Peptides against a protein of PDB entry 6RO1. Designs and how they scored, part 126

Target 1, 216 residues: chain A of PDB entry 6RO1
Amino acid sequence: LGKEIEEYIHKPKYCLPFLQPGRLVKVKNEGDDFGWGVVVNFSKKSNVKPNSGELDPLYVVEVLLRCSKESLKNSATEAAKPAKPDEKGEMQVVPVLVHLLSAISSVRLYIPKDLRPVDNRQSVLKSIQEVQKRFPDGIPLLDPIDDMGIQDQGLKKVIQKVEAFEHRMYSHPLHNDPNLETVYTLCEKKAQIAIDIKSAKRELKKARTVLQMDEL

## One batch from the design tools (peptide; made by RFdiffusion4, then SolubleMPNN)

Design b2_p23_1_s1 (from b2_p23_1, 9 letters changed)
Fold by OpenDDE base, seed 1:
Structure b2_p23_1_s1 (fold): chain B 216 residues (1-216), chain A 23 residues (1-23)
Amino acid sequence: as target 1 above (216 residues)
Amino acid sequence: KKEKKEELKKKIEELEKEQKEKA
């Protein structure tokens, strides 16, 4: 369900009007989840389809992302990698293909005009963290229908299924709809995995603190 | 001690992969 909505949101025809400087966006590239970053700018690049010779425009958004310091040392030859959970990381401007945007927020931040100084980039990370504190249930998303104006019938059917599912969860907690149990079990498994990740990250942080104390 | 840190990193990576598959 969330992935099905993502498949609409990342389409250039829908998201480009919302990619203004300061917009909060989530970036995922294959296995790499960068989390929330901030749009700096976007550009349209001409691309030629190899088989048809047709012009297929590529859309690239420059996003200020929290990157691993290790990946930054090799940034001339290697793609930027997300900061590890236990790493501070460093904010870097990364060129991202628009289809790698997994979410777009209603929130826009003020960004410094000059992002060359590391302190200016790191100030934006503090602003993202402050927004995350204000929204404990998650950074607010653009509504795909009301905010983004997506009229696609496939998306409307996905949303109707979500709403009908939520309504069935609230109105009939005792109806063993096999689909309800499957999605509830998937939501519970997702919530449990998120708890387990958070627990393992806390344990890793404790293990690092102990290792740092034993190496002193 | 280094071994336990590597095991925890692998476990986090597996859980993050599982989270991505169930997402």
Scores: peptide ipSAE 0.052, ipTM 0.721, DockQ to the pose 0.014; fails the geometry check
Fold by OpenDDE base, seed 2:
Structure b2_p23_1_s1 (fold): chain B 216 residues (1-216), chain A 23 residues (1-23)
Amino acid sequence: as target 1 above (216 residues)
Amino acid sequence: KKEKKEELKKKIEELEKEQKEKA
């Protein structure tokens, strides 16, 4: 359900009008969750499809994201990585393909005109954190229909199902609706997979640290 | 030790694929 909505909102046809400077957006690149960042600008790049010679325009959004300091040292050779949970990180302007936007907020922030100074970039992080404090249940999203004007009937059906599900969940928290069980089971399976990935990544990190100690 | 690292890497890749399919 949430992902099905993401498959609509990240399309340039729908999201580009909302990618103004200051817009809060959530960025995910494969296993890298950057969380919430702020749009700085976007650009259209001409790309030629290697197999057809057709011009396929690439849309790149520059997003101010909290990055790991380690990835910044290697920025000439490595893609920016998200800050670790316990890491302060550093706010950096990262070029992001528009399809990597997992969420778009209704919230827009004021951004400093010059983002070259670290302090100006870090001020935006403070602003994001203040918005997060004001919205403990999560940063408000753009409505795909009412705000974004998406007319896709598939999306309308998804939203209607979500709303009907939310309404049922809130109105009948104790009813074993078999559809509730299916969604809960899917949510639990997704949550469990996310836990298992996080555990396996921790084990891999431990195994790597032990290997580095045996090589010294 | 190298083998265990590769096994963990494959398991992460499989779980990330499963996460992508179920999400």
Scores: peptide ipSAE 0.051, ipTM 0.722, DockQ to the pose 0.012; fails the geometry check
Fold by OpenDDE base, seed 3:
Structure b2_p23_1_s1 (fold): chain B 216 residues (1-216), chain A 23 residues (1-23)
Amino acid sequence: as target 1 above (216 residues)
Amino acid sequence: KKEKKEELKKKIEELEKEQKEKA
């Protein structure tokens, strides 16, 4: 269910108005969870679709993320990696595709004018940690309907199912309604299948692009 | 390469069928 909501929120048509400087966002790239970072800016890039020559706009958000120091040494050739749980890490401005935003907070932070000094970037990490201390149950999210104004009926149905599920889960803490685990497991399996379809479609698109380059 | 493309198409069709059965 939470993953189904994410599939709406990360769409540029919904999230771009909320990607102002200082906005807290959660970034996940495949297996790499960066956790909470801070938006610096965003840009629209023109991408030429290899097969149609059509311009498809790519949206890139620059996000201050806690990165491993190891990945920064290799930054000339490799993408930044999240800091290990036991590592302090270093805050870096990382260009992120907008669809990799897993959450958007209602919270906005002040960011230093100059992010070139490491101390200025690390001060933002302290501010994130202070927000996390104030919200022990997690950093508050933008409401996709009330705050983000998403009118999609599919999302409304997902939210209603989540609320009805949560209400049943909290109202019956001792009733392992075997139907609740079944519904949760079915929702997780459905969400996983949707992810797997998207992954396989992306892999198929990559395989097509490589085939076209070998035929040229 | 063509074979891998057809394998990926079949996998997508199977997943889309499974998605429809769980809908």
Scores: peptide ipSAE 0.046, ipTM 0.714, DockQ to the pose 0.011; fails the geometry check
Fold by OpenDDE base, seed 4:
Structure b2_p23_1_s1 (fold): chain B 216 residues (1-216), chain A 23 residues (1-23)
Amino acid sequence: as target 1 above (216 residues)
Amino acid sequence: KKEKKEELKKKIEELEKEQKEKA
């Protein structure tokens, strides 16, 4: 359901009017989750499809993202990588294809006019962290219908299914809807998988630390 | 010790794949 909504939001015909400087956006590239960044600018690149000769415009948004310092050292040939959770990272302006935007916020931030100084880029990270502290349940999203004006009937049907599902979740006591058990069980399984990934990553980190101590 | 590290890596990759499928 959330992914089906994402497939509408990241389409250039819907999201381009909202990609103003200062807009908070979430960037995900394959396995790399950059989290929340800030739009700096966007550009339209002319692309010619090699087989049809048709002009297929590529939309590139420059987003200020928290990147790993290791990836910046190798930046001559490799794509920027997200900062590790325990890493401070560095804010960098990264060119992102518009379809890699996983979320668009209603929030806009002030951006320094000159992003060449590291301190100016890091000030934007502080501002993102302040917004995240103000919204403990998550940074607010643009409404795809009310804010973005998406009139697509497919999206309306997806939202109606989500609302009807949420209404069933709140109107039925947790114990009597077999669909609630299925989605709670799926949410609990998803939460449990996230806990198990975190535990396995901690064990892997401990196993690496023990191996480093045995090699000393 | 190296085997346990590879087993944990495979288990993380499997769980991340399962998380992607259930998302």
Scores: peptide ipSAE 0.051, ipTM 0.721, DockQ to the pose 0.012

Design b2_p23_1_s2 (from b2_p23_1, 10 letters changed)
Fold by OpenDDE base, seed 5:
Structure b2_p23_1_s2 (fold): chain B 216 residues (1-216), chain A 23 residues (1-23)
Amino acid sequence: as target 1 above (216 residues)
Amino acid sequence: KKKEKEELKKKIKELEEEQKKKA
């Protein structure tokens, strides 16, 4: 259910208006979960598909993420890695493909104007931790319908099914009827988006400095 | 649900106002 909302929100058509500086976003790259970071800047890059010559716009968002110190030593050649659970890590500005955004928050933070000093970057981590303390049940998400204005009927049906499932789960704790059909139609949409992500990935091979561009 | 959404909006607004005072 949550994974299927993710498939709509990471589409440039829907998320670009909400990728302003200070926006809280969650970043995941395959097995690497960076957790919550903060948008610093957004850029549209022109890409030419190698096989069709068609212009496919690439969307790169610079996100301030908590990275491992080991990944910083090789930051010129290696992709950033998330901080280990027991590691303090360091906040770094990482160029991220928009499709790697797993969540977008309704919360926007004020960020320092100069993020070159380590202390200014680490101050943003303190602000994220303050937000997490205020929202123990999780950082609030943008509503894909009410806030993002997504009119897709497939998403509306997903949300209605989620709400109906939540209502049934809370009203009848003993009726574990796993309505598996809802999970299946949602897994098929995830598979299609995973194909679209794989195709967008194949086109991105040229820019090794962006998170996940080396895997393309 | 409506009350929870209003309370969430209030908490977000309070957080934004506090961040604005620090900035």
Scores: peptide ipSAE 0.287, ipTM 0.855, DockQ to the pose 0.667
Fold by OpenDDE base, seed 1:
Structure b2_p23_1_s2 (fold): chain B 216 residues (1-216), chain A 23 residues (1-23)
Amino acid sequence: as target 1 above (216 residues)
Amino acid sequence: KKKEKEELKKKIKELEEEQKKKA
C-alpha cells in the first residue's frame, strides 16, 4: 500500500511544484536507503531516446544526503552510497533522478546559501535530526490529495484500501488478510518505466554522476 | 484526525519560525 502511493508522488507531473530548496525528501535507490535529505535545486534535462530520436525530458533534483565517507572518495566516477547505521557519514549534494524520491515532506527547512563548506552541509543534518526529534512518529508527509492535488482515481482507491485496512487492524489484530495480492499488478507498469529510464541514465552518467537504480 | 492534523500544522509552523530565527 505505501509503495502504491510512492508510484504517484515521484511522478514529475505531481511532485515538481513541491521540489523547492529546503524541502525534506526521502531518497531510495533499489537496496540503498539514504533516508531523509533536503532539496537544493532541480533541473529539467533534455534527453534523446537512442532508438526513436524522441525527446524524453529527464528531471534531476540535487538533494543534500547523508553519504558514506568511503563512497565520497570516488564520487566523480561512482554513485554515492548511503551512510552505514554505525557511520557518522557526511552530507553531500547528490544529483538524483526524481523517480527515486520515495517520500516528500510538508516540512521545508532554511538552508545555508553556500553549501561548499562541510560545516554548512553538516548543519543541515542537525536540522533534519531536530525535525525527527519533534516528530517521533515520523516526519510529516505531504498529503497526495489535499496538498499535492493528485486527482487520480487509482490513488483514491489505494487510500480507501489503506483506511479500510487500518480500521480492520484496529478491530482485529490477528487477521492476515491475504488480499495484499492486488498490490502486485502496479509493480509491472513500474518495470516498463524502468527500461526507458535505463537508456536515459546512460546519457546523464556521461555528464554527472547521477544517482541511478541500475548500477547497484 | 482533524485535531491531529491541526497539531501537526502547528508544530510545522513553530519549527519553520525557529529555523527562520536561526538563519
Scores: peptide ipSAE 0.282, ipTM 0.854, DockQ to the pose 0.666
Fold by OpenDDE base, seed 2:
Structure b2_p23_1_s2 (fold): chain B 216 residues (1-216), chain A 23 residues (1-23)
Amino acid sequence: as target 1 above (216 residues)
Amino acid sequence: KKKEKEELKKKIKELEEEQKKKA
């Protein structure tokens, strides 16, 4: 269910209007979970598909993310890595493909105008931590229907099923909901969508490796 | 759910106002 919502919210068609500076976003890249970061800037890059010559627009969002200090030393050659759990890390501006956004918050922070100083970047981490402190159950998400205006019937059906499941779970905590089939069908669709994303991410990783080579 | 959403909106607004004072 949560991952099915992710499949809608990361689409440029829906998320671009909400990627303003200061927006809290969650970033995941394959096995790398950066957690919550803050949008700094957004850019549309023209990309030419190597096989068709078709213009495929790449959407890149610069996000302040907590990165490992090791990845910063090698930043000229290696992709940024998330800070280890016990590591302090350092806040860095990381270019992120929009489809790697796993969540978008309703929260928008004020960010320093100059993010070159380490202290200014670290101040944003303090602001994220303050948000997390205020929301112990998790940072609030944009509502995909009410806030993002997504009209997709597939999403509406998913949300209705989530709400119905939550209502049943809270009303009958001890009863195994016999509608396992509906949950399984959603899990199977989710698994298929996750496979399709993983394939699209592999193609985009190939394209990202090319983009990192062209920006060096 | 509606009350919880309103409380959440209130907490967000309070946070945004505090961030605005620090900026």
Scores: peptide ipSAE 0.289, ipTM 0.854, DockQ to the pose 0.639
Fold by OpenDDE base, seed 3:
Structure b2_p23_1_s2 (fold): chain B 216 residues (1-216), chain A 23 residues (1-23)
Amino acid sequence: as target 1 above (216 residues)
Amino acid sequence: KKKEKEELKKKIKELEEEQKKKA
């Protein structure tokens, strides 16, 4: 269920108005969970190669993320890796595709004007940690309906199902309804299948674009 | 639900005010 909500939130159509400097966002890239970072800026990149039909614009958000120091020593061409749980890490400005945002917070921080000094970047980590300390149950999320104004009926149905599920779970703490695990597993499988179909469609579209370039 | 949302909004506002004082 949470993953189904993420599929709406990360869409540029919905999230771009909320990607102001200082916005807390959660970043996940495949197996790499960076956790919570802070938006610095975003840009629209047109992938319009002059001869390939209008590819949907890519949106890149610059996010301050806690990165592994080991990954920063490797070549400037390698993608930054998240800091290990036991590692302090270093805050880096990382260009992130907008669809890799797994969550958007209602919290917006003040950030230093100059993020070139390491101390200024590390001060933002201290601010994130202070937010986490104040919200032990997790950093507060933007409401996709009330705050983000998403009118999609599919999302409304997902939220209603989540709320009904949560209400049943909290109202019956002793009823391990064996259907709970089944509903979670089915929702996770459906979300994974939807991701896999979307990934496969993107790969097929990329493969077709490469094939069209080899035929020209 | 409404009370919890109001409490969260208060905590967010308090945090924003403290961040504004440090900035």
Scores: peptide ipSAE 0.293, ipTM 0.853, DockQ to the pose 0.704

Design b2_p23_1_s3 (from b2_p23_1, 10 letters changed)
Fold by OpenDDE base, seed 2:
Structure b2_p23_1_s3 (fold): chain B 216 residues (1-216), chain A 23 residues (1-23)
Amino acid sequence: as target 1 above (216 residues)
Amino acid sequence: SEKKKKELKEKIKKLEEEQKEKA
């Protein structure tokens, strides 16, 4: 269910109006989960499709993310990596393709105007941690219908199923509702198809994403 | 729950106000 919502919210046609400076976003790149970061800026880059010569606009979001110190030393040649769980890491501005956003928060933080000093970047991590403390059940998400105005009937059906599931789960905490498996399996099949499409697009884009991070 | 949504909105608003005072 959550993964099906991700397939809508990361689309530029829906998320771009909400990618203002200070917006909390969750970033995942393949196996790398950066967790929650903060939008600094976004840009539209002109890209030419190599096979058609058609202009395919790329949307890049600069996101302040907690990165490993090792990846920062090699940042001239290697993509930033998330900090290890036991590592302090360092907050760094990372260019991220919009489709790598796994979640968008309703929370918008104030960010320092100058993010060049490490202390200013680390202050934003303290602010993220404060948000996480206030929301122990997780950082609040933008509502895809009420906040983002997404009218897609597929999404509405997913949300209705989530709400119906949550209602059943809270009303019957002890019963394994056997209909859980069918909703879960349908959501898993769609999530798997979405993962397979994402993975196939990632394999096709792996060659491009490395090249595009080197050109930024 | 609509009540939980309201409580979340109030927590967000309070957080935004505190961030604005620190800025």
Scores: peptide ipSAE 0.223, ipTM 0.812, DockQ to the pose 0.646
Fold by OpenDDE base, seed 1:
Structure b2_p23_1_s3 (fold): chain B 216 residues (1-216), chain A 23 residues (1-23)
Amino acid sequence: as target 1 above (216 residues)
Amino acid sequence: SEKKKKELKEKIKKLEEEQKEKA
């Protein structure tokens, strides 16, 4: 369901009006999850389809992302890699194809005019972290219908299925719809994983504060 | 303990990977 919504929001015809400088976006490239970054700018590049000779425009967004320091040393030859969970990383401006945007936030941040200095880029990471603290349930997303104006009937059917699922979850916990149980079990497992991550992060934070006391 | 921190970090990483697969 979340992936089905993602298939709409990353389409250039829907998301381009919202890719202003300072917009929070989430970037995923295959196995690499960069998490939340900030739009710096976007560009339209001409591409020619090899089989038809048709002009297929590529949309590239420059996103300030938290990258591993190892990937930055080889940045001339290797694609940027996301910072490891335990790594501070470094904020870098990375060119990203628009279809790799997995989420778009309603939040826009102020960004420094000059992003060449490391300190200016790292100040944006502090701002992202401050937004994440303000939104403990997650950074707020643009509504695909109300904010983004997506009129696609496929998306409306996905949303109606989510709403009907939520309504059935509250009204009839006993309806043995095997599809409902599967989606419910996936939503519960996803919610439980999110709780477990929050719990483990709190425990890690406690273990980091308790390292001022001898025993751990 | 540095060991408990490492175990918690590995647990968080595993849960984040599981969250990504179930997303």
Scores: peptide ipSAE 0.059, ipTM 0.738, DockQ to the pose 0.014; fails the geometry check
Fold by OpenDDE base, seed 4:
Structure b2_p23_1_s3 (fold): chain B 216 residues (1-216), chain A 23 residues (1-23)
Amino acid sequence: as target 1 above (216 residues)
Amino acid sequence: SEKKKKELKEKIKKLEEEQKEKA
């Protein structure tokens, strides 16, 4: 359900009006969760489809993201990687395809005009952390209907299902609703699968390093 | 071993498909 909503909000026709400088956005690239970052700017790039000659515009948003210092050292050849949980990381302006935006916040931050100094970029991280402290239940999202004006009937049906589900969750606060257990269990299973994928990817990366090839 | 790498890749692919179906 939440993922079906993401499929609407990341579409350029809906999200572009909200990609102003200072907008909080969440960025995910495959298995890489950057978390919350701040929009710096966006650009439309002309792309020509090689087989049809049709203009398929690429939308790129520059987002200030917390990146690992390791990925920055190798940045000449590798895409930026998110900071590890225990890593301080460094805030960097990263070009992101618009479809990689997993969430858009109602919150807009002030950003420094010059983001070349490290201190200016790191000040934005402090501002994000301050917003996160003010919203312990999570950074507020733009409403797809009320804020973004999405009129799609498919989205309305998804939202109605989410609301009906949430209403059932809150109207039966007893932990014994088998539907609550099913969705918590599905969310926990989904979270566990994501952990297992990350673990298996780490093991695969370790198994690619020469030292473990002789032990396996 | 190269076999264990292949098994890990297949396990990751299966978990990613399962994650997509539960999504």
Scores: peptide ipSAE 0.040, ipTM 0.659, DockQ to the pose 0.012
Fold by OpenDDE base, seed 3:
Structure b2_p23_1_s3 (fold): chain B 216 residues (1-216), chain A 23 residues (1-23)
Amino acid sequence: as target 1 above (216 residues)
Amino acid sequence: SEKKKKELKEKIKKLEEEQKEKA
């Protein structure tokens, strides 16, 4: 369910208006979870698709992220890696593709004007930690409907299912109802099937487009 | 090329049937 909501939120058409400087965002890249970072700026890059010559705009957000110091030494050859839990890490400005944003917060922080000094970047980490301390249940998210104005009927149906599920989870004092695990597993399986259908439909569309180019 | 389209259509159909069964 949370992953289904993420599939809407990370779309540029929905999230770009909310990527202002100081916005808290969560960044995940494959197996690398950077956790919460802060938006510094946003840029639209023109990407030319190598095979079609079509301009496909890439959306890149520069995010202050807690990075491993080891990865920073190798930064000439390797992408930044998240700091280990026990590592202090260092806050770095990392260019992130917008689709790697796993969450967007309602919270905005003040950012120092000059982020070149390490101390200024580390002050932002202290501010993130202070926000996390104020929100023990997690940093507040933008509501995809009420805050982000997403009118997608698919998202509304997902949220209604989440709310109905959460209401059932909280209304059953027995957190150990074996029916709850079954409902979770069924919801996850249903979500996965919907993702797989959408992926296969995208692949079919790509395969159709390539065939139309080979027939020309 | 057409074979890949057919395989993808069959995969979509199977997933849509599975989605209907779990609905």
Scores: peptide ipSAE 0.052, ipTM 0.722, DockQ to the pose 0.010

